# Ledger of designs, part 66: peptides against a protein of PDB entry 6J54

Target 1, 223 residues: chain A of PDB entry 6J54
Amino acid sequence: NENLFASFIAPTMMGLPIVTLIIMFPSLLFPTPKRLINNRTISIQQWLIQLTSKQMMAIHNQKGQTWSLMLMSLIMFIGSTNILGLLPHSFTPTTQLSMNLGMAIPLWSATVFTGFRYKTKTSLAHFLPQGTPALLIPMLVIIETISLFIQPVALAVRLTANITAGHLLIHLIGGATLALLNINTMTAFITFTILILLTILEFAVALIQAYVFTLLVSLYLHD
Target 2, 42 residues: chain B of PDB entry 6J54
Amino acid sequence: QFQFTGIKKYFNSYTLTGRMNCVLATYGGIALLVLYFKLRSK

## One batch from the design tools (peptide)

Design b1_p28_1_s2 (made by RFdiffusion4, then SolubleMPNN; from b1_p28_1, 20 letters changed)
Fold by OpenDDE base, seed 3:
Order: structure tokens, then sequence, then C-alpha cells
Structure b1_p28_1_s2 (fold): chain B 223 residues (1-223), chain C 42 residues (1-42), chain A 28 residues (1-28)
């Protein structure tokens, strides 16, 4: 049914893409602090940012911690967009594979190039696992090379698939609930309960996928 | 700790340098093979 | 490495199977 996938179509108004505004909207939800002690909302946001920053940057040295700002901005962007996408009849830009590829490919390339720039020996050595039998070296190097190029694709597809699947389930269960209201009220109530539980799960998935996406980028940087 | 002698000193799967050289040798070999087939097809 | 990850995955799978077998043995 075309109506099921209508929520995934890029919204346009009068031929102008609204997607740009939707992408920029999450930035308004995170204002810069102006006081030593901010309100509860900003304090929670800062605490979360600091917590995630400590967890992600613990893997990197001081030189690698320069990426902290970029990685934190990435997780905030993906997380906020994913959460906002769970609103009823909302459009989530991260459900678009093109957008996720647009984020994944540059970040992946940056991490790979950074690795080759500062840790050339280690980066090249990663194409061959330690302790590999001599006869398997050529084939394994090829496989690891292919694996490297699959990383940005897997990164983008993972995020897209998880968020898209969640949205589809919410819409399907929601639609089923509405349809059952006129058929069996009791069954509709059960379906509605499932919808609520699923929505809560999708909130968690939204945050987890944002974290995983950013974490993997960070891990690729660390090599 | 492994003691490598001869060619194994530079081409091994245990040391970083050895692994790097193996990777470079593999890429070089592939490049030469591709070049050979390209020149052969002319 | 991919090989190490696969080994870890195999270990995890074995642990899951062992746990499931223990649960099944208690249920039956």
Amino acid sequence: as target 1 above (223 residues)
Amino acid sequence: as target 2 above (42 residues)
Amino acid sequence: SLLELLKQLQELINAVFETLNKILSKLL
C-alpha cells in the first residue's frame, strides 16, 4: 500500500524541499548554555554529552580526542533526528539511505585517511590479521580490503534499516489499531498496547543506533 | 617473541612491519598482474 | 580483526546454546 510508505517520501511544499529545514530543526533543541547553572533541561543535555564524550574518547589518545567535537555533534544530530522521527506522521531524514551515505562516506574516508596519515604502519597492517598462515595471506588481504570498503555501506545501511524498520512497524501497528477499532474494540486495545510498547522500544533503538553509528566511526578512527 | 631470519624477517604475519610488507607485496603483486593482463589484451 | 570477531561470535553462540540447553532441561 502506497500509504504505508508515504511517510518516507521527502516532503516538499510548492516544489521546495522542506528536508533542509527538517534537518536543521534539531539544532534548535540544543541551545548553548549562558549561565553557570542552567535549567534542568540544559543541565541534563550537558550531562549526557559529557557522559557520552567520556565513553567515546576514552579509546583515543590526546591527538585522537580532537575529533570529540565532531563525534559529539554527530551523535547529537543522529539521536535528535531519530527521536523526532518517532513523532506521529513525521519525516525522519535518517530513514533516507542517501543521507546516511552522505554522512558515512566522508566520515569513513576521513578516518581512513587520518589513519594512513598518522599511523601508516598500523593501518596497513590491519589488512592482514596477526598470525595468518603464509599461504592465506594474499587472499586474506583481499578480503580485508573489501571489508574496509564495505564499512561505510554497512554503517549507513545499519542505521537506515533499523530506523526504517521501526517506523514501518509503528505505522503498521498503528494502522492495524485504527482498523480494528471498528471491528473489535478489545483486540484494538491490545494492539494499541503493543504499539505503545513498540514506541518505547523504538525510542531506545533510536538512541542506540545513534550511539553505535558514532562509536563505529570512532573505532575506525582508532584503528 | 619470535625470531625471524632471512625473508621471514621482513615478511611475516606477527610483526607490524612484517604484516605491512606482506600487504604491500600483495598489492604490488595484484597491480603487476593487472598490468600484465592489460598489456596482454592489447 | 574479522577472524577474531568470528571467533568471539562463535564463543557467544556456544554460550547461548549452553544456556538454552540448561533452560530446556529445567523445563522438561
Scores: peptide ipSAE 0.025, ipTM 0.658, DockQ to the pose 0.013
Fold by OpenDDE base, seed 2:
Structure b1_p28_1_s2 (fold): chain B 223 residues (1-223), chain C 42 residues (1-42), chain A 28 residues (1-28)
Amino acid sequence: as target 1 above (223 residues)
Amino acid sequence: as target 2 above (42 residues)
Amino acid sequence: SLLELLKQLQELINAVFETLNKILSKLL
């Protein structure tokens, strides 16, 4: 079991935190365009960014669109780190709950404070769903308040759990495949096939989780 | 539009202002309850 | 809208799983 979780330990080299380099590496994959018509890779990246930006900002008014830069940077960061984390023997920083909390808590607090600052009445009213029976109002307000404070935790845990679980499964099945190579080649082949399918699934999950995380932050901003 | 009269005008689950007032009343009630227990212990 | 979006995402995930299962069933 210790060997299974060894891949989730923060890697260090001679006591130096190479995690910083790992976190910064994805940014190198997204260079700033300098030409009117960029290379194919950069053009595709810009196109994807524009599409995602349009989708994310479609739910926001002009005031909410000011958050576009931050939200897009967030989704790009999480998405890139998640995808790179699926590479063999790679470390995924987003599997660290501390990192995700470090992202979720400030963003959540910013959205909540922004809501209270600019839409105080609506934000306060959001603690009570419309049409609630009068007798259930006090209890429901309390529950909704608790729900609000669970949001940052839910954001972090959801992302971390999904990515971590996926990586764990990949390692387990991969290890099983290697173990079965010398025992039963046919079974090893089946297990390897499952590993491939699981890897494809994890690619999808990586993108979905990045999107969901960013989307929820955006939705909390919208109230 | 639903017309609210009396206390329902200020405390309702349908209007924005009513919902806000309900939330504030709930928090106020909790605060008073906590204050009561704090003062009672002394 | 949030609930609907979450449902859509869940449906997408389920569709992916179904596709993977179909591929797996064909390979086995």
Scores: peptide ipSAE 0.077, ipTM 0.670, DockQ to the pose 0.017
Fold by OpenDDE base, seed 1:
Structure b1_p28_1_s2 (fold): chain B 223 residues (1-223), chain C 42 residues (1-42), chain A 28 residues (1-28)
Amino acid sequence: as target 1 above (223 residues)
Amino acid sequence: as target 2 above (42 residues)
Amino acid sequence: SLLELLKQLQELINAVFETLNKILSKLL
């Protein structure tokens, strides 16, 4: 079991947390364009960022579009870290619940506070769904309040659980394939095929979870 | 649009203002209950 | 999303009741 979860232990070297360097590493993969017409890779990256930016900010008004930079940076960070985490025996910071909570809670709180500050009436009214029977109003308001506080937890846990589960599954099946190579080559080939399909799926999940995380933060901001 | 009179004008689940007032009233009621139990225990 | 879920649930319940009523009306 220790070997199974060894990839999820925060790496340290000489007592110094390498986690900080790992977190900062994805930023190097997105260089700032220096030329009007850049390399194909950089151009594709910028194009993808532009597309995602348009999709994410389409929900928001001009005031909400101020959050575009932060939301885009968030999605790029989470997406890049998740993808890099799929490297063999790599450490993914997003598998750490503390990391995701550290992102989710401040962003959630910021969205909630901004909503209350600029749209107080609408934000307060959101605690009570329209058309609620009068007798159920107090109970429903309480439920909606609880639901609000569950949002950051659900946001963090969703991201963490999906990435962690995928990573664990890859390791388990990968280990099983290696073990079966010496036992039965046919079954090992089948498991290896499953592993390949799973890795492809996890690449998609990595991007989707990053997008969903950012999207939900954006939706909470929009109310 | 709905026409409300009396207390329903201010406390309703259909209008934005009514919903807001209901939420505030609920929180206020909870606060009063907490205060009551706090004072009762002393 | 919660409101939409509740609305969907209500619609589902209503659909079930309507279906049951139709069945009962045919049986009786």
Scores: peptide ipSAE 0.073, ipTM 0.676, DockQ to the pose 0.011
Fold by OpenDDE base, seed 4:
Structure b1_p28_1_s2 (fold): chain B 223 residues (1-223), chain C 42 residues (1-42), chain A 28 residues (1-28)
Amino acid sequence: as target 1 above (223 residues)
Amino acid sequence: as target 2 above (42 residues)
Amino acid sequence: SLLELLKQLQELINAVFETLNKILSKLL
């Protein structure tokens, strides 16, 4: 049913893609602080950034903490886009697999290359878990190599699937609610209640997926 | 701590250096196999 | 049968490693 997936089509205005503007829009919600004591909104934002930064970078050494700015920007971007996507008739760029791959592949590559550059021995040794029988070493190394290349795909698909599934479910239940308004108002009310509960869940999922995405990127950097 | 002697000192699944050498040996072996099949196909 | 084959291969590998270790121990 094309109507079900119409909301996931990249929006255009007069033949021009407005996806670029949509991607840039969340940046307007996070202005740069100009004062030592800013307004409450900016202060809360900075506090959240600091809190998440401390949690994510606690496992990293000083060299790994160099990535804190990029990781924090990533989580803020993904989180903000996911939350904004829950607005009615809004488009979420993170529902597009191409965008998530565009984020996951470079970040994954950077983490892997950084690992090989600074910790070559540890990175190479990671392809072989400790305690592996000698007979299984070649096979396991191959499996671990394949596993490494699946990581960026898993990152992108996980984020895309979770956000897309949530959006799809909201649209389906919303459509069902509208259809039931003329058939059975009581049933429509029940369906609407489920829709509200689902929307609350999707807000949580949106934030969790943003956090998991950045956390895994950070974990790959540490590994 | 594991103490390995002989060839196990360089190729083991417990020591970091040993694991690295095993990985390198595996990649080298795969490269040689690919080269062998490529040359065989020609 | 697969397990037996794996055991045989493991024994062969162990024998090769033991031989190499003996040679290496004599050289070093």
Scores: peptide ipSAE 0.020, ipTM 0.658, DockQ to the pose 0.026

Design b1_p28_1_s4 (made by RFdiffusion4, then SolubleMPNN; from b1_p28_1, 20 letters changed)
Fold by OpenDDE base, seed 1:
Structure b1_p28_1_s4 (fold): chain B 223 residues (1-223), chain C 42 residues (1-42), chain A 28 residues (1-28)
Amino acid sequence: as target 1 above (223 residues)
Amino acid sequence: as target 2 above (42 residues)
Amino acid sequence: ELEELLRKELELIRATFETLNRILQKLL
């Protein structure tokens, strides 16, 4: 079923990758305010950004709050791309594992290295949970080290899998609905209702995954 | 507040410094093992 | 039929992007 994965193929126009344009497109949706009192839409956007920033940065100290811009840009980017991806036949860059790894690995490494630079003792101590029996210390340290390296992979795969699964499900149910329109109208209506509910769910998932992705990065920074 | 004496003062799973030392010791041990096997193979 | 539906969806996407562009133009 090549049609199922056709939506996940990186689009190219005349041999040029338009993926870059798609990735950059959400940035156009968030214009910089130029007025003291902006338009309603911009004001709402800024308000949402401020609220989310206050929520996410409440966990961090002043040094951690330096990452506010990065984290907010990340959540806005992932959120916007995920929401835009729910448009019919739209390409979502976040469905690409390479995209998410490309975001997760640098951010993860930055958080880990930042932790080692400024909180060396605490960061090293995180490899050993408190209260570990002495005989299990070497094994547990190794496991925690491996766990650390799995974090960026898990972060990327989680986002990719959730968004991709949602898109696939929408396409499958959508295709089933279309196929059932000529077979059984009642069943098609039920399937269509499920499709609508699923789309609403995917909107929520899109935002949640953006938040979770950013939150986990933030938590890794906090640790 | 844990009162550790001797080796437990430096290598414990309760204090921050002790945990750090345990981690460093573990990594050091692994590095030494790798070095040992590397030298053994030569 | 599928092609027509795809065309309609593409038109919907285009209309959505056009609307978005109009909104952006009004905002900027």
Scores: peptide ipSAE 0.080, ipTM 0.593, DockQ to the pose 0.022
Fold by OpenDDE base, seed 2:
Structure b1_p28_1_s4 (fold): chain B 223 residues (1-223), chain C 42 residues (1-42), chain A 28 residues (1-28)
Amino acid sequence: as target 1 above (223 residues)
Amino acid sequence: as target 2 above (42 residues)
Amino acid sequence: ELEELLRKELELIRATFETLNRILQKLL
């Protein structure tokens, strides 16, 4: 029973939190370019960053585009940590809800407060959708207010749940394949095929969740 | 655009100002209700 | 309260996967 969640326990070495080193490790994979024509790997990375930056910032105005550095660093961090977490015997910090809340709440609050500071009228009007019947206005305003405060929680839980569920499913199917090898090799082969397909899917999910997390933060800034 | 007259000019769900006023009125009403019950309990 | 809710959710997830593991062990 404990073996299923053992991969989600924060690792420690000599009583020191090695989690800090794991969190900082993805930053080493993205070196700053120092040459006009860099190595192929760095060039591909910069190209991908530019493409994702153009897609993410296309929604924002010039003032909103000032957040591009923060949002791009966020997506690169979450994406890299999620992908690295799919490696065998790897620990993903993004499976920890505390980390995701620690990222979601400040970013969400910053976007909401920025909205109220610079676009007070639009931000207040956002609590009431257009075309609402007069009788439903008070209740809908309350619902929208509650919805606003649920946003950071939903953002963190979505990321945590998807990554955690994926990892658990890989471990469960992986354990099932090993168990079936001694019982029936044919069924073990089928289960192993499902495991491979699932791992490929989880790579896609890891990137999608990083993108959705950053996109929603960006969307809250725009709204 | 929207030809509202009277109170509907300031409180509507279509204009930006009208929506803002509706939100503020709702929060103000809730705050007054909370204050009323707080003062009544004393 | 939020921490308690999160703890309950984690316990629910753990219970679900434990149940799934038990079913899997019975099938194997």
Scores: peptide ipSAE 0.069, ipTM 0.657, DockQ to the pose 0.019
Fold by OpenDDE base, seed 3:
Structure b1_p28_1_s4 (fold): chain B 223 residues (1-223), chain C 42 residues (1-42), chain A 28 residues (1-28)
Amino acid sequence: as target 1 above (223 residues)
Amino acid sequence: as target 2 above (42 residues)
Amino acid sequence: ELEELLRKELELIRATFETLNRILQKLL
């Protein structure tokens, strides 16, 4: 009897970590364009990238638009890994908190340091919201400082928790459906319907979490 | 445009400069407190 | 055993951080 968390263990083959190959695999799904008129898949990919880039970079000025490549690569990476992770018997690297922290902390630090470097006055002023009563200023500045340091943790935990919870639910409901097939077919059918709806939801969650992750990174850059 | 006089000119929650100064003052105060406790423990 | 697991996790975080830092340095 396998435990529920067996699917979250980092896979190894002959003592070699396959995680590196899994992380590199999504990059193979997005080949570079070679022609003016590309294949349907590449054209759709380019169209989606253009739409997402226009929406996300609309907030930024000319200097902030230099981050477009990084943000687009990030959303493509997280989105593709999350979707691929929903395949049966697959491993999602984004379920590992270590990877998400590894992504969140550098990106957050880069945005914060970029803000302090180019917009020092505005960034420092952001620690105090406008219209704060004088008596609450020190406490609010402390709270805002703590909030800033919680941002990378919240960013990583949000992604990890959402993807992990989805996977756990799929495994639990899937296991329940298999168990109920030999007990009550009607109940098994209901549970199977729930499983289908849940899988559709998880596909949406996978894309939403990728978008939210990149959007929040972009928003931190804007500040 | 806000018109502030005296201490409110430099320490206010409405202007960008005032907000920055408030933040710096808060961090400076915390740093001084930490320094005080550090020197007191020695 | 828990300490070993934590050390492995920290090593993974460090490796990921280094990899991402290299990528970020190339992108920036």
Scores: peptide ipSAE 0.065, ipTM 0.644, DockQ to the pose 0.162
Fold by OpenDDE base, seed 4:
Structure b1_p28_1_s4 (fold): chain B 223 residues (1-223), chain C 42 residues (1-42), chain A 28 residues (1-28)
Amino acid sequence: as target 1 above (223 residues)
Amino acid sequence: as target 2 above (42 residues)
Amino acid sequence: ELEELLRKELELIRATFETLNRILQKLL
């Protein structure tokens, strides 16, 4: 069991945590545009940001579109960290629940707070769904209140669990492939093929989870 | 769309104002209950 | 703290697999 989670231990060098550098590294992959016609890489990045921005902010009013920069930075950060984490012998900060909670709680609190500040009536009314029988109102309000507080936890756990599970499967199947190389080469080839397919799936999952995380934050802002 | 009279005008689950008042009343009731049990335990 | 977090994650993974197995058993 300890060997399975060895890849998820926070990396340290000379007793100093280098996790901060790993977290900052994806930011270097997205330089700011300086020219009217940028490089191909920058142009693709800006195009993806614009596409995602248009898709996510379409449901928001003009006041909600102020959060566009924050949400786009969030999806780029999570997406880039998840993709880089799929590299061999790399560490994914998003596998750490502490990091995801550190992102989810402030963003959730900000969305809830902004809702109460600018749309107090609607935000308070959100605790009671429409059409609720009068006798069930107190119980349902309590349940909805509890549900609200579970949102940041669910957001963080969802991202952490999906990324961690994918990494574990890659490590397990990869380890099995290496072990089977000396036992049965044909079986090792089959497991290696599964590993390749799984890695492709995990690339998709990495992007999807980044999108879902940001989308849910955006949705909470809208509500 | 909905026309309510009496207490239902202020406490309903269909209008925005009614829902807000129901939520506030629920929180107020819970606060009073907690206060009651706290005072009873003393 | 790290060991406790890893244990919690392991329990979550086990619970997920158990739930998945239960769902698969119901579907099959």
Scores: peptide ipSAE 0.073, ipTM 0.660, DockQ to the pose 0.022

Design b1_p28_2 (made by RFdiffusion4)
Fold by OpenDDE base, seed 1:
Structure b1_p28_2 (fold): chain B 223 residues (1-223), chain C 42 residues (1-42), chain A 28 residues (1-28)
Amino acid sequence: as target 1 above (223 residues)
Amino acid sequence: as target 2 above (42 residues)
Amino acid sequence: FEFFYNIFVFFSIYFAVIALISFIFYLF
């Protein structure tokens, strides 16, 4: 049914990708502060950024904290796009696996290469967990190597699947609610309640997935 | 804390250097196997 | 096929741009 996936088609206007504007739109929601004492909204935003920055970068050394700006921008971007995607008839770029892979693979590769460059011994040793029996060492190294290469895919698919599944579920339950309005109002009310609860859950999922995505990138940087 | 002697000093799953050497040895072994099969295929 | 094609195009362009930028930085 094409109607179910119509919300995931990249919107274009006059053949031009309006998706670029959608991707750039969240940046307008976070203006740069100019005053020492900013507006309440900006102050709350900066406070949230500082809190999340402190929480996320607390596990990193001074060299790892150089990634704070990028990781915070990433979480703000993904979080904002996911939240904005919950608006009616909106398009979420994060539902596109291409974009999520486009974020996951470079960030993953950057963290892995950074680890191999500056912490070669630790990075190489990461392929073998400590205390492994001698007979299992070759097999475990291979498994860990495969696991490493699955990380960017899992990172992108996790984000894509969670956001896409949420949107699909909202559309399906929303459509069911509308259909049930003409059949049974009581059942429609129950379905509508489920829809509301689901939308609230999707708001949480939107933020959690942004956080988890960024956190995992951060953890890969730490390891 | 871990005192290893002989080959276990270089190839162990407890020390960082030992783990690294085990990983390198594994990759080296795989590379040699691939090379062997590649040369055999010719 | 369209999905994979779009992914392929996206990554192709993306890596091409990265390669180009890297090459430019290599030249300077």
Scores: peptide ipSAE 0.015, ipTM 0.659, DockQ to the pose 0.041
Fold by OpenDDE base, seed 4:
Structure b1_p28_2 (fold): chain B 223 residues (1-223), chain C 42 residues (1-42), chain A 28 residues (1-28)
Amino acid sequence: as target 1 above (223 residues)
Amino acid sequence: as target 2 above (42 residues)
Amino acid sequence: FEFFYNIFVFFSIYFAVIALISFIFYLF
């Protein structure tokens, strides 16, 4: 089982952390536009960013739209890292809980702090839903406070769990296919088909998790 | 719009101010309870 | 176990600080 988790170990070369380079690599895939009419790839990227920005930031006011750059960069980073992680012999930084907590905690704290700073009354009122019976007020306030504190953890764990689980399944099914090649080629073909379907699913999951992560951050900002 | 009189005017689950006051009151109550148990344990 | 304990302590302190800061922002 030690070999199963070997792909999740942070890679190093001669004691130097390659993880930093891996984390920075997705930035190379998104060059800044230099011309009014850019390359097709850049144009598509900008178009996608614009679409996602319009969809996500439609809920926010002008002050909330200031976060658009950060949120779009976040979704592009997570999405790109997740997709690149599906390449063979690649390491996905988002499989590391520390990485995702490092993103989730500051972003969540920033959204909460901004809420308390600018919308103090509303933010405090969010701990008590409207129309709550008087007897349930203290209990519900406690539950809502706990719920608030679970948000960053849930945000990070959701991303890590989904990406890690996908990678584990790919490794397991891949290993099974190789093992079955020596036993029964027919069953190996079936498992290989499952592997292909799983990889397609993981591509979708990679993008969905990036979107959900960013969406939830934006939603917390709205609250 | 709800018309509240007396204590209900300040502690309501329908108005923003009322909800805020309820939250503060609950936190205050919890703090007092924690203090009470800490003082009792000593 | 020590690792998880450290994480627990970290989050406990973190949440306490957030609660405190939030309360301060309310007061002003």
Scores: peptide ipSAE 0.023, ipTM 0.695, DockQ to the pose 0.030
Fold by OpenDDE base, seed 3:
Structure b1_p28_2 (fold): chain B 223 residues (1-223), chain C 42 residues (1-42), chain A 28 residues (1-28)
Amino acid sequence: as target 1 above (223 residues)
Amino acid sequence: as target 2 above (42 residues)
Amino acid sequence: FEFFYNIFVFFSIYFAVIALISFIFYLF
């Protein structure tokens, strides 16, 4: 079973941290525009960024919209790393819980702190849902407080679990397909079809998880 | 719209101020309990 | 977009360091 998780081990060459280069590589795919009319690739990227920015920042005021730069860079980073991770024999840094916690904890802390700084009354009121019976108020406040502290962990684990599970499924189904090629070609064909459908699904999951992660950070900022 | 009188005006689960006060009261109560047990153990 | 790129690079470097540290601890 060690071979099953071998794909999630951080790669090194001669003791040099190749992981650093892998994480920095997605930045090369998004160069800064230098022209009024860029090529098709950059234009599509800018269009997607503008669409997602308008969608995500629509719920925020002017002060919250200042976070658009941070949130859009975050979604591009997670999305690009997740998509690149679906390439064969590639290492996905987002499968590492340490990395995702490193993203979730500071962003969550910043959003919570910003909320308490600028909207103290509203932020404190969020610990008690509206319409709660008076008898349940103390217990519910405690539960909501615990829920708040679970949020950064939930963000990190959600991203890690979804990406890791997807990679494991692709690996397992792929291995099963190869094993069945010599046993039964018809069954191998069925398994291969499932593998193709699963890989397509994982491309969608990779983008969705990037979006959900960024969206939830944005929602925590709004609250 | 909500019309509350007396204690319900300041401690309710419907208004923003009421919810805030309930949260602060809960935290204050917990803090006092923790402080009491901490001082009692000494 | 340049500011987005700078933040993107910052995150890339920061998490690369985390990944490096995690890998070092894995070796021990």
Scores: peptide ipSAE 0.020, ipTM 0.680, DockQ to the pose 0.374
Fold by OpenDDE base, seed 2:
Structure b1_p28_2 (fold): chain B 223 residues (1-223), chain C 42 residues (1-42), chain A 28 residues (1-28)
Amino acid sequence: as target 1 above (223 residues)
Amino acid sequence: as target 2 above (42 residues)
Amino acid sequence: FEFFYNIFVFFSIYFAVIALISFIFYLF
């Protein structure tokens, strides 16, 4: 009985949780630049960070740009963990809902609190969209309030579901391909082609989900 | 700029203050309803 | 059922705290 979810079990070695090391590992891939002219890999990384930073912070004022360090660290962490998770026999921490909730809840809370602290009137006004018909005002306020509270859950579940589903599909199709090699080589070739296409897609999804997660946190900060 | 008079000046869906007041009024109304039902059941 | 109950309780408390803090910030 192949456990389809075996890849999502938190790995332990000698009774010690190695998941902590796995979570910290991506940090080693992004060394701090110490030279005026760094090597090619660090230069490309810094360029990408600068590019994404400019793009993400373009919607924010000076006060919002103070969050740049945190948001950039977040996108780099999620992106790197998602990409590393696509390696064979790798554990992806972002497939754990607890991990993603642990990121989504405090970040969402911080944005909401920041909104109420500095823009109280505007934040309260966001519970009612502009131009709402008078008869729909009470109902829409309730809906928007519920929508606000669903945001952290949606943020965490979106990331978890996309990454988990991708990994699950890769394992399933990969296993099916191996099983079909001894049955029908033609069908195995088709499934292998699908597997390749899916893996390419998952690389894109891994980066997109990191970006969307960070972007939504940024948008919640702006609103 | 919308020129609202009377109650519409404070409770509208177009101005920032109006929207805020509508939200507060909605929450206040819900709170009063909950309070009413609690007091009625007691 | 216990798992879902714990999640429900956690989020209920979490949202209540957020609502309370938000209300406090509104009053100030």
Scores: peptide ipSAE 0.020, ipTM 0.686, DockQ to the pose 0.030

